# Peptides against a protein of PDB entry 5OOQ, part 11

Target 1, 227 residues: chain A of PDB entry 5OOQ
Amino acid sequence: YREDVRQVVTHPANALSFLQPGRLVEISVNGKDNYGWGAVVDFAKRINKRNPSAVYTDHESYIVNVVVNTMYIDSPVNLLKPFNPTLPEGIRPAEEGEKSICAVIPITLDSIKSIGNLRLYMPKDIRASGQKETVGKSLREVNRRFPDGIPVLDPVKNMKIEDEDFLKLMKKIDVLNTKLSSNPLTNSMRLEELYGKYSRKHDLHEDMKQLKRKISESQAVIQLDDL

## One batch from the design tools (peptide; made by RFdiffusion4, then SolubleMPNN)

Design b1_p29_5_s3
Fold by OpenDDE base, seed 5:
Structure b1_p29_5_s3 (fold): chain B 227 residues (1-227), chain A 29 residues (1-29)
Amino acid sequence: as target 1 above (227 residues)
Amino acid sequence: MEKEIEELKKKGYEVAFYTSDGRPVLKLV
Protein backbone atom coordinates (compact mmCIF):
# COMPACT_ATOMS: atom_id res chain seq x y z
CA TYR B 1 0.00 0.00 0.00
CA ARG B 2 2.84 2.39 0.73
CA GLU B 3 4.26 1.85 -2.71
CA ASP B 4 0.84 2.40 -4.24
CA VAL B 5 0.53 5.68 -2.38
CA ARG B 6 4.04 6.63 -3.43
CA GLN B 7 3.21 5.98 -7.07
CA VAL B 8 0.24 8.31 -6.92
CA VAL B 9 1.96 11.00 -4.87
CA THR B 10 5.07 11.05 -7.06
CA HIS B 11 3.14 11.10 -10.31
CA PRO B 12 3.81 14.34 -12.23
CA ALA B 13 0.17 15.36 -11.95
CA ASN B 14 0.47 15.49 -8.20
CA ALA B 15 4.15 15.94 -7.38
CA LEU B 16 5.31 18.76 -9.64
CA SER B 17 3.21 21.45 -7.99
CA PHE B 18 4.95 20.61 -4.70
CA LEU B 19 8.52 20.46 -5.97
CA GLN B 20 9.22 24.12 -5.32
CA PRO B 21 12.72 25.26 -4.40
CA GLY B 22 13.48 24.19 -0.87
CA ARG B 23 10.86 21.44 -0.68
CA LEU B 24 12.21 18.55 1.34
CA VAL B 25 12.07 15.15 -0.33
CA GLU B 26 13.27 11.77 0.84
CA ILE B 27 15.54 10.24 -1.77
CA SER B 28 16.21 6.64 -2.68
CA VAL B 29 18.06 5.99 -5.93
CA ASN B 30 17.63 2.60 -7.59
CA GLY B 31 15.98 1.31 -4.45
CA LYS B 32 19.35 0.91 -2.74
CA ASP B 33 21.08 4.27 -2.42
CA ASN B 34 19.32 6.11 0.37
CA TYR B 35 20.41 9.73 0.58
CA GLY B 36 17.83 10.62 3.20
CA TRP B 37 16.09 13.96 3.09
CA GLY B 38 17.26 16.50 0.54
CA ALA B 39 16.07 19.88 -0.65
CA VAL B 40 14.69 20.55 -4.12
CA VAL B 41 16.58 23.04 -6.24
CA ASP B 42 14.48 22.85 -9.39
CA PHE B 43 13.03 20.42 -11.90
CA ALA B 44 12.70 20.10 -15.65
CA LYS B 45 11.12 17.84 -18.19
CA ARG B 46 13.52 15.12 -19.23
CA ILE B 47 14.90 15.64 -22.71
CA ASN B 48 17.14 13.15 -24.42
CA LYS B 49 19.24 15.13 -26.87
CA ARG B 50 20.70 11.98 -28.35
CA ASN B 51 17.35 10.29 -28.74
CA PRO B 52 14.56 12.83 -28.97
CA SER B 53 12.08 10.05 -29.63
CA ALA B 54 12.82 8.41 -26.30
CA VAL B 55 9.67 7.64 -24.37
CA TYR B 56 9.90 7.80 -20.61
CA THR B 57 7.45 6.60 -18.03
CA ASP B 58 5.58 9.28 -16.15
CA HIS B 59 7.85 8.85 -13.13
CA GLU B 60 10.98 9.10 -15.27
CA SER B 61 9.82 11.96 -17.49
CA TYR B 62 11.09 14.72 -15.18
CA ILE B 63 14.43 15.39 -13.57
CA VAL B 64 14.58 16.93 -10.12
CA ASN B 65 17.78 18.53 -8.87
CA VAL B 66 18.17 18.09 -5.14
CA VAL B 67 20.75 19.07 -2.54
CA VAL B 68 21.79 16.19 -0.34
CA ASN B 69 24.17 16.29 2.61
CA THR B 70 24.90 12.55 2.66
CA MET B 71 27.09 12.17 -0.43
CA TYR B 72 30.17 10.04 0.17
CA ILE B 73 33.16 12.36 0.35
CA ASP B 74 35.17 10.42 -2.22
CA SER B 75 32.33 10.20 -4.72
CA PRO B 76 33.27 11.54 -8.15
CA VAL B 77 30.87 14.47 -7.92
CA ASN B 78 32.76 16.26 -10.67
CA LEU B 79 31.38 13.69 -13.09
CA LEU B 80 27.79 14.59 -12.30
CA LYS B 81 26.01 15.96 -15.33
CA PRO B 82 23.18 18.40 -14.81
CA PHE B 83 19.82 16.94 -15.79
CA ASN B 84 21.28 13.47 -16.26
CA PRO B 85 19.69 11.12 -13.73
CA THR B 86 22.03 8.29 -14.73
CA LEU B 87 24.56 8.78 -11.99
CA PRO B 88 28.23 7.95 -12.59
CA GLU B 89 29.80 4.93 -10.98
CA GLY B 90 30.89 5.71 -7.45
CA ILE B 91 28.18 8.25 -6.75
CA ARG B 92 26.66 6.98 -3.53
CA PRO B 93 25.63 8.01 -0.05
CA ALA B 94 28.13 7.75 2.76
CA GLU B 95 27.93 4.62 4.83
CA GLU B 96 28.25 4.47 8.59
CA GLY B 97 31.63 5.79 9.63
CA GLU B 98 32.28 7.50 6.30
CA LYS B 99 32.45 11.24 5.83
CA SER B 100 29.82 12.95 3.76
CA ILE B 101 29.61 16.13 1.71
CA CYS B 102 26.87 18.22 0.20
CA ALA B 103 26.07 17.73 -3.46
CA VAL B 104 23.41 18.52 -6.00
CA ILE B 105 22.20 15.37 -7.73
CA PRO B 106 19.69 14.93 -10.53
CA ILE B 107 17.00 12.36 -9.75
CA THR B 108 13.76 11.16 -11.30
CA LEU B 109 10.39 11.28 -9.60
CA ASP B 110 10.72 7.54 -9.13
CA SER B 111 13.61 8.21 -6.75
CA ILE B 112 11.40 10.22 -4.41
CA LYS B 113 10.34 8.13 -1.46
CA SER B 114 8.39 10.89 0.27
CA ILE B 115 7.55 14.55 -0.18
CA GLY B 116 7.95 16.46 3.05
CA ASN B 117 5.67 19.09 4.47
CA LEU B 118 8.65 21.37 4.99
CA ARG B 119 10.27 23.88 2.70
CA LEU B 120 13.65 25.50 3.25
CA TYR B 121 14.38 29.04 2.26
CA MET B 122 16.92 28.34 -0.45
CA PRO B 123 19.91 30.42 -1.46
CA LYS B 124 19.41 32.28 -4.71
CA ASP B 125 22.51 30.72 -6.24
CA ILE B 126 23.01 27.20 -4.98
CA ARG B 127 26.13 26.79 -7.11
CA ALA B 128 27.92 29.62 -5.40
CA SER B 129 30.66 28.69 -2.98
CA GLY B 130 29.37 27.57 0.38
CA GLN B 131 25.69 27.64 -0.54
CA LYS B 132 25.25 23.87 -0.70
CA GLU B 133 26.83 23.63 2.73
CA THR B 134 24.37 26.18 4.05
CA VAL B 135 21.53 24.00 2.85
CA GLY B 136 23.31 21.01 4.34
CA LYS B 137 23.41 22.68 7.73
CA SER B 138 19.72 23.44 7.49
CA LEU B 139 19.01 19.81 6.64
CA ARG B 140 20.94 18.70 9.71
CA GLU B 141 18.96 21.05 11.89
CA VAL B 142 15.70 19.81 10.45
CA ASN B 143 16.67 16.21 11.09
CA ARG B 144 17.65 17.10 14.64
CA ARG B 145 14.31 18.79 15.28
CA PHE B 146 12.37 15.84 13.92
CA PRO B 147 14.01 12.75 15.42
CA ASP B 148 10.92 10.69 14.67
CA GLY B 149 11.01 11.73 11.03
CA ILE B 150 10.26 14.76 8.94
CA PRO B 151 6.52 15.29 8.48
CA VAL B 152 5.23 14.12 5.12
CA LEU B 153 2.72 16.03 3.03
CA ASP B 154 -0.80 14.78 3.51
CA PRO B 155 -1.94 13.55 0.09
CA VAL B 156 -5.53 14.57 0.74
CA LYS B 157 -5.32 17.61 3.00
CA ASN B 158 -2.19 19.17 1.54
CA MET B 159 -1.91 17.79 -1.97
CA LYS B 160 -5.68 17.82 -2.59
CA ILE B 161 -5.70 14.43 -4.27
CA GLU B 162 -9.43 13.78 -4.54
CA ASP B 163 -9.53 10.70 -6.73
CA GLU B 164 -12.12 8.30 -5.36
CA ASP B 165 -9.98 5.22 -5.76
CA PHE B 166 -7.10 6.91 -4.03
CA LEU B 167 -9.34 7.98 -1.18
CA LYS B 168 -10.48 4.40 -0.81
CA LEU B 169 -6.87 3.32 -0.69
CA MET B 170 -6.11 5.86 2.01
CA LYS B 171 -9.09 4.72 4.05
CA LYS B 172 -7.89 1.15 3.86
CA ILE B 173 -4.47 2.21 5.05
CA ASP B 174 -5.99 4.16 7.91
CA VAL B 175 -8.01 1.15 8.98
CA LEU B 176 -4.91 -1.00 8.90
CA ASN B 177 -2.91 1.54 10.86
CA THR B 178 -5.65 1.76 13.44
CA LYS B 179 -5.68 -1.99 13.84
CA LEU B 180 -1.92 -2.01 14.18
CA SER B 181 -1.91 0.77 16.73
CA SER B 182 -4.43 -1.09 18.82
CA ASN B 183 -2.29 -4.21 18.91
CA PRO B 184 1.42 -3.25 19.02
CA LEU B 185 2.72 -6.82 19.30
CA THR B 186 1.30 -7.91 15.95
CA ASN B 187 2.26 -4.72 14.14
CA SER B 188 4.99 -5.48 11.60
CA MET B 189 4.29 -9.10 10.72
CA ARG B 190 0.57 -8.65 10.59
CA LEU B 191 0.84 -5.59 8.41
CA GLU B 192 2.86 -7.52 5.88
CA GLU B 193 0.41 -10.37 6.02
CA LEU B 194 -2.58 -8.09 5.78
CA TYR B 195 -1.00 -6.22 2.93
CA GLY B 196 -0.37 -9.47 1.17
CA LYS B 197 -3.87 -10.77 1.76
CA TYR B 198 -5.61 -7.54 0.89
CA SER B 199 -3.53 -7.10 -2.22
CA ARG B 200 -4.61 -10.52 -3.39
CA LYS B 201 -8.21 -10.27 -2.33
CA HIS B 202 -9.16 -6.83 -3.62
CA ASP B 203 -7.03 -6.51 -6.76
CA LEU B 204 -5.82 -3.22 -5.36
CA HIS B 205 -2.77 -3.35 -7.55
CA GLU B 206 -4.92 -3.51 -10.63
CA ASP B 207 -7.09 -0.71 -9.35
CA MET B 208 -4.03 1.42 -8.81
CA LYS B 209 -2.79 0.60 -12.26
CA GLN B 210 -6.09 1.74 -13.68
CA LEU B 211 -5.93 4.86 -11.60
CA LYS B 212 -2.44 5.63 -12.84
CA ARG B 213 -3.62 5.21 -16.37
CA LYS B 214 -6.58 7.46 -15.82
CA ILE B 215 -4.37 10.11 -14.26
CA SER B 216 -1.91 9.83 -17.11
CA GLU B 217 -4.68 10.16 -19.66
CA SER B 218 -6.08 13.17 -17.91
CA GLN B 219 -2.66 14.76 -17.86
CA ALA B 220 -2.12 14.06 -21.50
CA VAL B 221 -5.35 15.86 -22.27
CA ILE B 222 -4.32 18.82 -20.15
CA GLN B 223 -0.92 18.95 -21.80
CA LEU B 224 -2.54 18.86 -25.20
CA ASP B 225 -4.73 21.76 -24.22
CA ASP B 226 -1.69 23.69 -23.02
CA LEU B 227 0.14 23.13 -26.33
CA MET A 1 12.88 37.59 2.38
CA GLU A 2 10.07 39.04 4.44
CA LYS A 3 7.97 39.80 1.41
CA GLU A 4 8.49 36.31 0.09
CA ILE A 5 7.46 34.83 3.41
CA GLU A 6 4.33 36.95 3.46
CA GLU A 7 3.43 35.74 0.01
CA LEU A 8 3.89 32.17 1.12
CA LYS A 9 1.73 32.79 4.15
CA LYS A 10 -1.04 33.81 1.80
CA LYS A 11 -0.62 30.42 0.17
CA GLY A 12 -1.12 28.62 3.47
CA TYR A 13 2.43 28.37 4.72
CA GLU A 14 3.56 28.98 8.27
CA VAL A 15 7.05 29.39 9.63
CA ALA A 16 7.77 26.18 11.46
CA PHE A 17 11.06 27.42 12.87
CA TYR A 18 14.21 29.36 12.07
CA THR A 19 17.58 27.74 11.53
CA SER A 20 20.54 28.78 13.62
CA ASP A 21 21.62 31.10 10.83
CA GLY A 22 18.21 32.76 10.79
CA ARG A 23 16.68 31.06 7.77
CA PRO A 24 12.99 30.22 7.91
CA VAL A 25 11.72 26.70 7.47
CA LEU A 26 8.16 26.74 6.21
CA LYS A 27 5.33 24.26 6.63
CA LEU A 28 2.19 24.02 4.54
CA VAL A 29 -0.92 23.99 6.78
Scores: peptide ipSAE 0.621, ipTM 0.938, DockQ to the pose 0.693
Fold by OpenDDE base, seed 2:
Structure b1_p29_5_s3 (fold): chain B 227 residues (1-227), chain A 29 residues (1-29)
Amino acid sequence: as target 1 above (227 residues)
Amino acid sequence: MEKEIEELKKKGYEVAFYTSDGRPVLKLV
């Protein structure tokens, strides 16, 4: 059930408008590498320069650059390629007892476990010396202040996802969570079906374009104010 | 920074807290 909600929340039509610089996101790469909460730097549409006709799934169609403070210190971070979400071998979070460093990693939307309702005030130039560490410090402070976990954006209240199919999905999840006796598999299948219907009812591509415009407008306003 | 925060406040953000280095952490309400 959580996965079904995650699929909707992390869909470009919903997620991109909340992936502003400094947005906290919980990161799990390939379902195994948990980096914990990181901070969004930026995002871009995934473009394959070698194959411009490459088609990605919705959740793989964007690359999000995130600062994490949990990178294993001996990870080959120098092999990280900007805007390449295929991480080199050896790039992993630090395990217990291992030292960690701050790094910017490119991830797909599918690697976002949760979107937090907290947003850091990010350095203007994250690539400048020491800036990643500043963000890392902020992440540590946030984690300290929220020992029970960083608050997650409410899909309805905060993200304003008012789609009827999504609301039905959420209601079903709530009902299923209260009914421990229900077959989890049957419920999961129903949720997947609802998600499928949700995805089909919306021209997600058009929604993404509209979101990009809104984001660009918002960024332009911010840039104009910086000027 | 202050102008940016004010703009975000207009969008429904509140300052949840400040980091030790004086940076605001914002929360969407």
Scores: peptide ipSAE 0.626, ipTM 0.942, DockQ to the pose 0.632; fails the geometry check
Fold by OpenDDE base, seed 1:
Structure b1_p29_5_s3 (fold): chain B 227 residues (1-227), chain A 29 residues (1-29)
Amino acid sequence: as target 1 above (227 residues)
Amino acid sequence: MEKEIEELKKKGYEVAFYTSDGRPVLKLV
């Protein structure tokens, strides 16, 4: 159930409007490398210059650059390329007892475990010396203030996901959370069906186009404020 | 910074807290 919600929440049609600079996101790369909560720097549509005809899944079609403060200190961070979500070998979070550093890593939407209802005030130039560390300090403070976890955006109240199939999914999850006795497999199949219906009903291209317009408008406003 | 915060307030954001270095952390309400 949580995975089905995650799929909807992290879909470009829903997620991109909330991936503003400073947005906190919980990061899990390949389901194994948990970086914890990071802060969004920016995002861009994934473009393959070598293969312009490459078709990515919806969740792999965008690259999000995020600041993390949990990068293993001996990771080859110098090999990281902006907007390349294929991470070099050795890029991993620090394990218990290991030292960590701040780094900007490119991830796909599929690597977002959750979108937080917190947004940091980000430095104008995160690539400038010391700026990543500033964000890293802020992340530590946030984690300290929320020992029970950073608040997650409410998909309905905050993200305004009003899709009927999604709402039905959420209701089913609520019922299942209360009835904990139902077979997880049956519930997962139903959630996948609902997600499938959601994905099919939405002209994701049009939704993305509308979202891009909204994003461009919002970015234009931000740029106007920087002048 | 203040102008940006005001604009975000218009969008339903509130300052949840300030970091030790005085940076606002915003929450959507």
Scores: peptide ipSAE 0.621, ipTM 0.941, DockQ to the pose 0.619
Fold by OpenDDE base, seed 4:
Structure b1_p29_5_s3 (fold): chain B 227 residues (1-227), chain A 29 residues (1-29)
Amino acid sequence: as target 1 above (227 residues)
Amino acid sequence: MEKEIEELKKKGYEVAFYTSDGRPVLKLV
């Protein structure tokens, strides 16, 4: 259900009107690199100059430039290309115990985990010296003020998403949350079981895909040797 | 800055708090 909500919320038709400069967004790149909450600088439609006929999915059709304060200090940030969401190798968030720096990274809408109901007053020129760090300080202050998490935009109340199926989904989630709040222990165990089953299924599916790929590669190598 | 904040207030924003350097953080209500 959360992923379904995320897909709707991060769709260009819904998200772009809320990706103003300073909008806080929670960032997860490729489902692996969690940068935490960053601040939107700007966005643009993704254009492939080398292949103008390239068709992108809706969630990959726009590039959002965001300031993060969690970039690993030794990341090759100089290799970052504005409006290129294909991040260079080595671009990653700092792990626990590592030092981080502020950076502007280009991401797709698919890399947005959530859109926050907070907007920073952004410097006019984010590329000027020290301006990213100013945003980084603001992000730290926000995180300090909201230890339980930054408030997320309400898809219905704030974003005015009026799709009937989405509204039904939200109502179901609300009912489930109400039930979970009323019986947290029994529902947490069931949720953990469901997540455990889902995680195992997903891991198995990825393992099977990797295995199929390895088998295919091995067969390709065998065919090359038989030639 | 003040004019921009006023325009955002017209759009339903409120100042949630100010950063230590005096910058407003806005919330959509």
Scores: peptide ipSAE 0.621, ipTM 0.938, DockQ to the pose 0.916

Design b1_p29_8_s1
Fold by OpenDDE base, seed 5:
Structure b1_p29_8_s1 (fold): chain B 227 residues (1-227), chain A 29 residues (1-29)
Amino acid sequence: as target 1 above (227 residues)
Amino acid sequence: SEEEERQKEEEEEEIKEIVDKAIEESLKE
């Protein structure tokens, strides 16, 4: 059920409006590499220049750049490519007893475990010397202040997810957290329906963005022709 | 050096302020 909630929360239709620069997100890459809480730098729609016909799932269709302070010190961070979520071999979080460094890594929405209610100040030039480390220090301070965990955005109260099926899911989870009775198979079918609904909303949002871009481009062309 | 310690303290205070502001803003949402 937590995974079901995560899938809805991290769907582009819901997540993108809360991935502002400085937003805290909890990161797990490939379900194994836990980087802990990081801070969002920016995000972009995933475009494969080598394979323009590549179709990505909704959760893989965007790349989020995040600052983490848990990168293993000997990781080949110089091999990281901006907006390439396929991480080089050796890129991993530090294990217990290992030293860590700050790094900016590109991740997919599927690598977000949770979205925090906190938004840190994000430097304008995160690539400048010392800026990543400042964010890293801020992350450490946040973790120090919240020993029981960083506050997570409430999907209903904060994210305003009002889908009836999702609300039912949340109620079921609440009931299951109080009572062990929920059937995982029924939830999977409803998740597919939810994904279909969110996908349609996302498509409409993308269409609107494309229309706005076309309008802006047309206006820019008109202005250039008037110059 | 004493200057290095002062700079470190100033950086720590700045970080605390950043986090304080973040927490305050989160409570307003």
Scores: peptide ipSAE 0.446, ipTM 0.877, DockQ to the pose 0.508
Fold by OpenDDE base, seed 2:
Structure b1_p29_8_s1 (fold): chain B 227 residues (1-227), chain A 29 residues (1-29)
Amino acid sequence: as target 1 above (227 residues)
Amino acid sequence: SEEEERQKEEEEEEIKEIVDKAIEESLKE
């Protein structure tokens, strides 16, 4: 059931509006490599230059760049490719007793375990020397202040996910948590219909982003003409 | 050095302020 919630929360139609620079996200790559809480730098639609016709799943269709402070110190971070979520071999979080460093890693939405209700200040130039480390220190401070876990965005109250099937799922989960009942809720959800609705919302979001870019470009041209 | 320690303390305070602000903003939303 938690996975079902995660699938809805991390869908582009819901997640992207909450992936502002500095937003805290909990990161698990390939369901194995837990980097803990990181901070969003930015995100972009995944584009395959080699295969423009490549079709990605909704959860793999965007790349999110995140600062993590749990990268294993001997990881080949120099092999990281911007906006390539396929991480090189050896890129992993530090294990217990190992030293860690700060790094910016590209992840997919599918690698987001949860979205936090906190947004850190994100330096404009995260690639500048020392900036990642500053964010890393802030992450450590946040973790220190929230020993029981960083507050997660409420999908309904904060994210305003109002889909009826999702609300039903959340209610069922609440009931199950209260009753410790193992009754599968997955079978009652019309996931296909939900994904259909989210797909439409996602398309609208992309359209708005494109429109904003066009407006910004037009304004920039006007400013250049006024100069 | 004492200067290095002061600089570290200042950095820690700045980090605390950043986090404080983040928490405050989260409570307003």
Scores: peptide ipSAE 0.455, ipTM 0.881, DockQ to the pose 0.496
Fold by OpenDDE base, seed 1:
Structure b1_p29_8_s1 (fold): chain B 227 residues (1-227), chain A 29 residues (1-29)
Amino acid sequence: as target 1 above (227 residues)
Amino acid sequence: SEEEERQKEEEEEEIKEIVDKAIEESLKE
């Protein structure tokens, strides 16, 4: 059931409005590489310049740049390409006993384990010297203050996910958690129905983003003509 | 040096303030 919730929460129609700069997210790449909690820099729609006809799943259709403070020190971070979620070989979190560094990594929505109810101040130029380390120090301080875990956004109360099937799923999870049930049943068929509903909302979000960009561009042109 | 220690303390205070503000804002939402 937790994976089912994660799929709904990390869908573009729900997640993108909560991926503001500085938003804390818990990161697991390919279900194996756990970077812990990082901070969102920005996000963009995934564009394949080499294959414009490439079709991505909803959870792979956006790239999120995140600051992590758990990158293995000997990872080839110089090989990281902005907005390329295919990470070079050797890019991994530090294990126990290894030293870590701060890095900005591009991830897909599918690599988000949870979205936190905290937003850190994000420097305007995160690539400037010392800026990512400042964010890294802030992440350490947050982890120190929340030893039992960083507060996660409530999908219903905070994210306002009002889908009836999702609400039923959440109620079932609450019942199971109270009963300490060990057998989460994945209802794959219901997830497909949920995704069909979210597809429309996702399209609307993209339209709104495009409209905002067009308005901004038009205002910039007007300002240039007035100058 | 004493100056380096002061700078580290100032940085730590700034980080605490950043996190304090983040927590405060999260409680308002």
Scores: peptide ipSAE 0.441, ipTM 0.877, DockQ to the pose 0.502
Fold by OpenDDE base, seed 3:
Order: structure tokens, then C-alpha cells, then sequence
Structure b1_p29_8_s1 (fold): chain B 227 residues (1-227), chain A 29 residues (1-29)
């Protein structure tokens, strides 16, 4: 059930509007590399320049750049490529007793474990000297203030996910948490129907982004003509 | 150095302010 909720929450139709610069997200890469909480720098649609016809799943169709403060110090961070979620060998979080550094890593939506209800100030030039470390210090301070965990966005109240099947899923989870016997297996079968609705919403979001880009391009042309 | 310590303290205060603002904004939403 938790994975089902995660799949819905991290779907582009729901997640992208909450991945503003500075948004806190909990990161697990490939189900094994837990970086803990990081801060969103930006995101972009995944484009394969070598294979423009490449089709990605919804959860792999966007790349999110995030600042983490748990990167192993001897990781080959110089080999990181922006917007390439295929991380080089040796890129991993620091283990117990190892030193960590701040790094910007590109991840997919599938690598987001949870989305936090906190947004840090994100420097305009995160690649400038010392800026990643500043964000890293902020992340440490947040973790210090929330020893029991960083507040997670409420999928219904905050993210406004009001799909009936999702609401039923959430109710079932709530019942299970209260040790009331609800049939757990029924919810996984309806995920495909949920994704069908989210796919349509995602298409609308992409259309809006394209429209905003066209408007921005038109404004840039007008400014050039005024110059 | 004393100057380095002062700079560190200023940075720590700035970080605290950033986090304070983030928490405050989260409570308004």
C-alpha cells in the first residue's frame, strides 16, 4: 500500500507542481542508495539526444536535479552529468563512519521516496562555489529540528489528489494503521485505472508548459525587436 | 581566526533564518 501511494504521489501529474526549487524530497536511488532528504534544484523532461524515439515510463520521463549532503566523499562526482540519471559507478551515499560531501545529482521521479512540506531557499547559482554547502547546512539544520522526521506533504490536503480510488486507498491504509481488518489486496488491481486518469492530467501539464515556453519565446522576440 | 569564527556564526544565523522561514511558510499552507 505504501508503494502504491508513492507511485501515485510521484506520478508527473501530481509531483511536478510540488517540485519547485528548494522543495525537500526524500531520495532512494535504485532501491538501495538512500541519500536521505535533499533539496530540489530544478527538473526537466528527459530527452535522449542519442535516441529521440526513446520511450520512458511516466516515473522515468523527468529528471530532477537535487542537492544532497550525504554523498560519499570519494565518489566520482566530477563524472556526474546534469540531466543524466544513470549515475556513474561509485556514486553512492556515505556509509556509517565515512565522510560525506554535498553534491547535485540527477534522479528520476521513481527515486523520490517522499515529498516534504518544506521548501528551502534555493540559490540562483547552485554551481557557484560554496552554494551547495549552504544548502547542505540548511538540510542539516532541518534534520536537527525534525528528529522524528521531516513533515511530508499530505496527498489529499496539500497535493489535492482527489481521485476516488486513491481516497479509498488512503482510507484503507488508515484503517490498517488502526488495526481494522480491511481487505488489502483490492487496491493494487485498480492502480492501472488511476494511472489512466493521471496520464491525461500529465498531458495537460505538458501542454501548459509548452504554451508557457512559446509565450516566453514570443516575449523574448519582442524584447529583441525593442532593443 | 576570530574573523573566521564570526563568518561561521553569521552563516549559521543565516541558515537558521532560512529554515525558520521555510517552517513558517509550511504552516501557512
Amino acid sequence: as target 1 above (227 residues)
Amino acid sequence: SEEEERQKEEEEEEIKEIVDKAIEESLKE
Scores: peptide ipSAE 0.447, ipTM 0.879, DockQ to the pose 0.479

## One batch from the design tools (peptide; made by RFdiffusion4, then SolubleMPNN)

Design b1_p30_3_s2
Fold by OpenDDE base, seed 3:
Structure b1_p30_3_s2 (fold): chain B 227 residues (1-227), chain A 30 residues (1-30)
Amino acid sequence: as target 1 above (227 residues)
Amino acid sequence: EEEEKEKKLQEEILKRSKELIEEAKKEKEE
């Protein structure tokens, strides 16, 4: 059930409007490399210059650049290519006892475990010397201030996901969390069906255009508020 | 001069980030 919720939350139609600069996101790359909470720099539609006809899944169709402060110090960060979510070999989070550094990594929406209900103030030029380290310090401070975890966006209350099938899913999850007794296997099939119905109802292309407009408007508002 | 501007920017970023954290905490207590 949690994975099904994650699929809906991280779908472009829902997630992109909340991926403003400084938005905190919890990052897990390829289901194995947990970088913890990072901060969004920007995002772009995934474009394959070599194969323009490449079709990506919805969750792989966008690249999100994020600042992490958990990169292993000896990782070949110089080999990172902007807007290439295929990370070079050796790019990994630091393990226990290893030193970490700050890095900007490109990830897909599928690598987002959670979207936080918090934004950091971001420098204008994150690529400038020392700027990513500043964000890294802010991330450490956030983690210190939220020892029980960074607050996650509520899909219904905050993200305004009002799809009836999704709401039914959320209610079922709540009931299941309350009632430990129901067989998990029967519930997974129904969740997949509900997600399939949701995906079919949303014209992703039109929703993306609207989202881009809203993001642009939101960025303009933030710039106006920061001036 | 550039280093000093960069330090000031870093301080401002940290300050604003702290403010946002405090606001988020207040919203949880309400």
Scores: peptide ipSAE 0.054, ipTM 0.532, DockQ to the pose 0.051
Fold by OpenDDE base, seed 1:
Structure b1_p30_3_s2 (fold): chain B 227 residues (1-227), chain A 30 residues (1-30)
Amino acid sequence: as target 1 above (227 residues)
Amino acid sequence: EEEEKEKKLQEEILKRSKELIEEAKKEKEE
């Protein structure tokens, strides 16, 4: 059920408007490599230059560049290609006792575990010498200041996801969390069906245009002077 | 100087963000 909520939250129609520069996101690449909380640099629609007709799933259709401070120090970060979410072999987070460095990695929306209700100030040129490390220090400070965890965006209150099927999903999750006694298989199938209905209602192209407008409007408003 | 400005800005953002979260929590408890 948590996965079903994650699928809705990380859908382009919902997530992209909250992926402004500096937005904190919790990163898990391929469900295996946990980088912890990183900061969004930017995002772009995934384009396959070799196969322009390639169709990606909704969650794989965008690439998000994120700064992480948990990259294993001996990872081949020089092999990272901008806007290529297929990470080279050896790119992984540092394990316990290993040293880490800051890196910018391209990820898909599917690699976002959570979207935080916080934004960092991001330097204009993150690729300049020392800038990634500055963001890395800020990430450490955020984690220090929020020992109970970085606050996550509320899908309904913050993200304004008002889809009826999603609300039904959320209600069902709440019921299931209270009543563990119902057959998990039947509930999972119904949740998948609800998500399927949600996904079909959203024409990605039209929603993307609306989202792009909202993003542009939001970027103009979130200058510190209006807070 | 730029590094200090950025640090101050980050601290301010974190402070304000924490305040907003605490306010939102209070509103939920009312």
Scores: peptide ipSAE 0.021, ipTM 0.402, DockQ to the pose 0.024
Fold by OpenDDE base, seed 2:
Structure b1_p30_3_s2 (fold): chain B 227 residues (1-227), chain A 30 residues (1-30)
Amino acid sequence: as target 1 above (227 residues)
Amino acid sequence: EEEEKEKKLQEEILKRSKELIEEAKKEKEE
């Protein structure tokens, strides 16, 4: 159920408006590499210059650059390519007892475990000397101030996700949490179905937004040519 | 001089971040 909620929350239609510079996000790459809470630098639509026809899933269609303070010190961070979410071999979080450093890593939306209800103040140029470390200090301060965990955005109250299928999903989760007697398997299947419907609906919505943008751009070009 | 400016900038960034964190903490407690 948490995964179903995560899928909706991290969908571009919902997540992108909350990925402002400094937004805290909890990061798990490939479901195994947990970097903990990081800070968003920026995001961009994923473009494959070598294969422009590449089709990405919704959750892989954007790249988010994030500052983490948990990178293993001996990770080959110099091999990190901007806007390439396929991380080089050896890029991993520090394990217990290992030293960590601050790094900017490109991730997909699928690597976001949760979105925090707070933003850090971000430097204008994160690539400037010492800036990543400053953000790293801020991340440590956040963790110090929230010993019980960083507050997560409420999908309904904060993110204003009003999709009927999602609300039904949330209601089912609430019912499941309250009623231990319901068949978890049946409920999970229903949640997956609802998520599927939600995803399809929002995919269409995003396509429409892109189309509207293209139309607007085309109209602007036509107006310029008519002038 | 550039190093001092950089240090001051870093301190300001950290300070502002701490302020935002405190605001977020207050909002959570309400």
Scores: peptide ipSAE 0.408, ipTM 0.865, DockQ to the pose 0.078
Fold by OpenDDE base, seed 5:
Structure b1_p30_3_s2 (fold): chain B 227 residues (1-227), chain A 30 residues (1-30)
Amino acid sequence: as target 1 above (227 residues)
Amino acid sequence: EEEEKEKKLQEEILKRSKELIEEAKKEKEE
């Protein structure tokens, strides 16, 4: 259930408006490398220069640059390619007892575990000397101030996700959380069905929106040529 | 002089971040 909610929350239609500079996000790369809470620098639509026709999934269609303070010190950070979410081998968070450094890493939306209800003050130029480390200090301060965990954005109250299918999903999750004694298997199947419906509906909506944009752009070009 | 300016900027960034953190903490406690 948490994964289903995560998929909705991290969908571009919902997440991008909350990925402002300084926004805290919890980062898990490839489902293995947990960097903990980082701070958003910026995001951009993923463009493959070698294959402009490359189609990415919704969750892979944007690259989010994030500052993390948990990068393993001996990670080959110099091999990081800007706007390439495919991280080089050896790029990993520090394990217990290892030293960490601050780094800016490009991630996909799928690498966001949660979006925090908190923003840091970000420097104008994160690449300037010492700026990443400053953000790293701020991240440490956040963790110090929230020992019980950083507040997460509420999908409904904060993110204003008002999709009916999602709301139904959330209600069912709440019911399941309160009534653990009810047939959890039947309820899980229903939740998967609802998520599937939501995902399909949303994908169609985004496709339509993209098509409408393309049509509008094409019409604008035609009007310019007729002028 | 540039190092001092950079240090001051870093301190200001950290200060402002701390302020935002405190604000968020208050909002959570309310």
Scores: peptide ipSAE 0.398, ipTM 0.859, DockQ to the pose 0.079; fails the geometry check

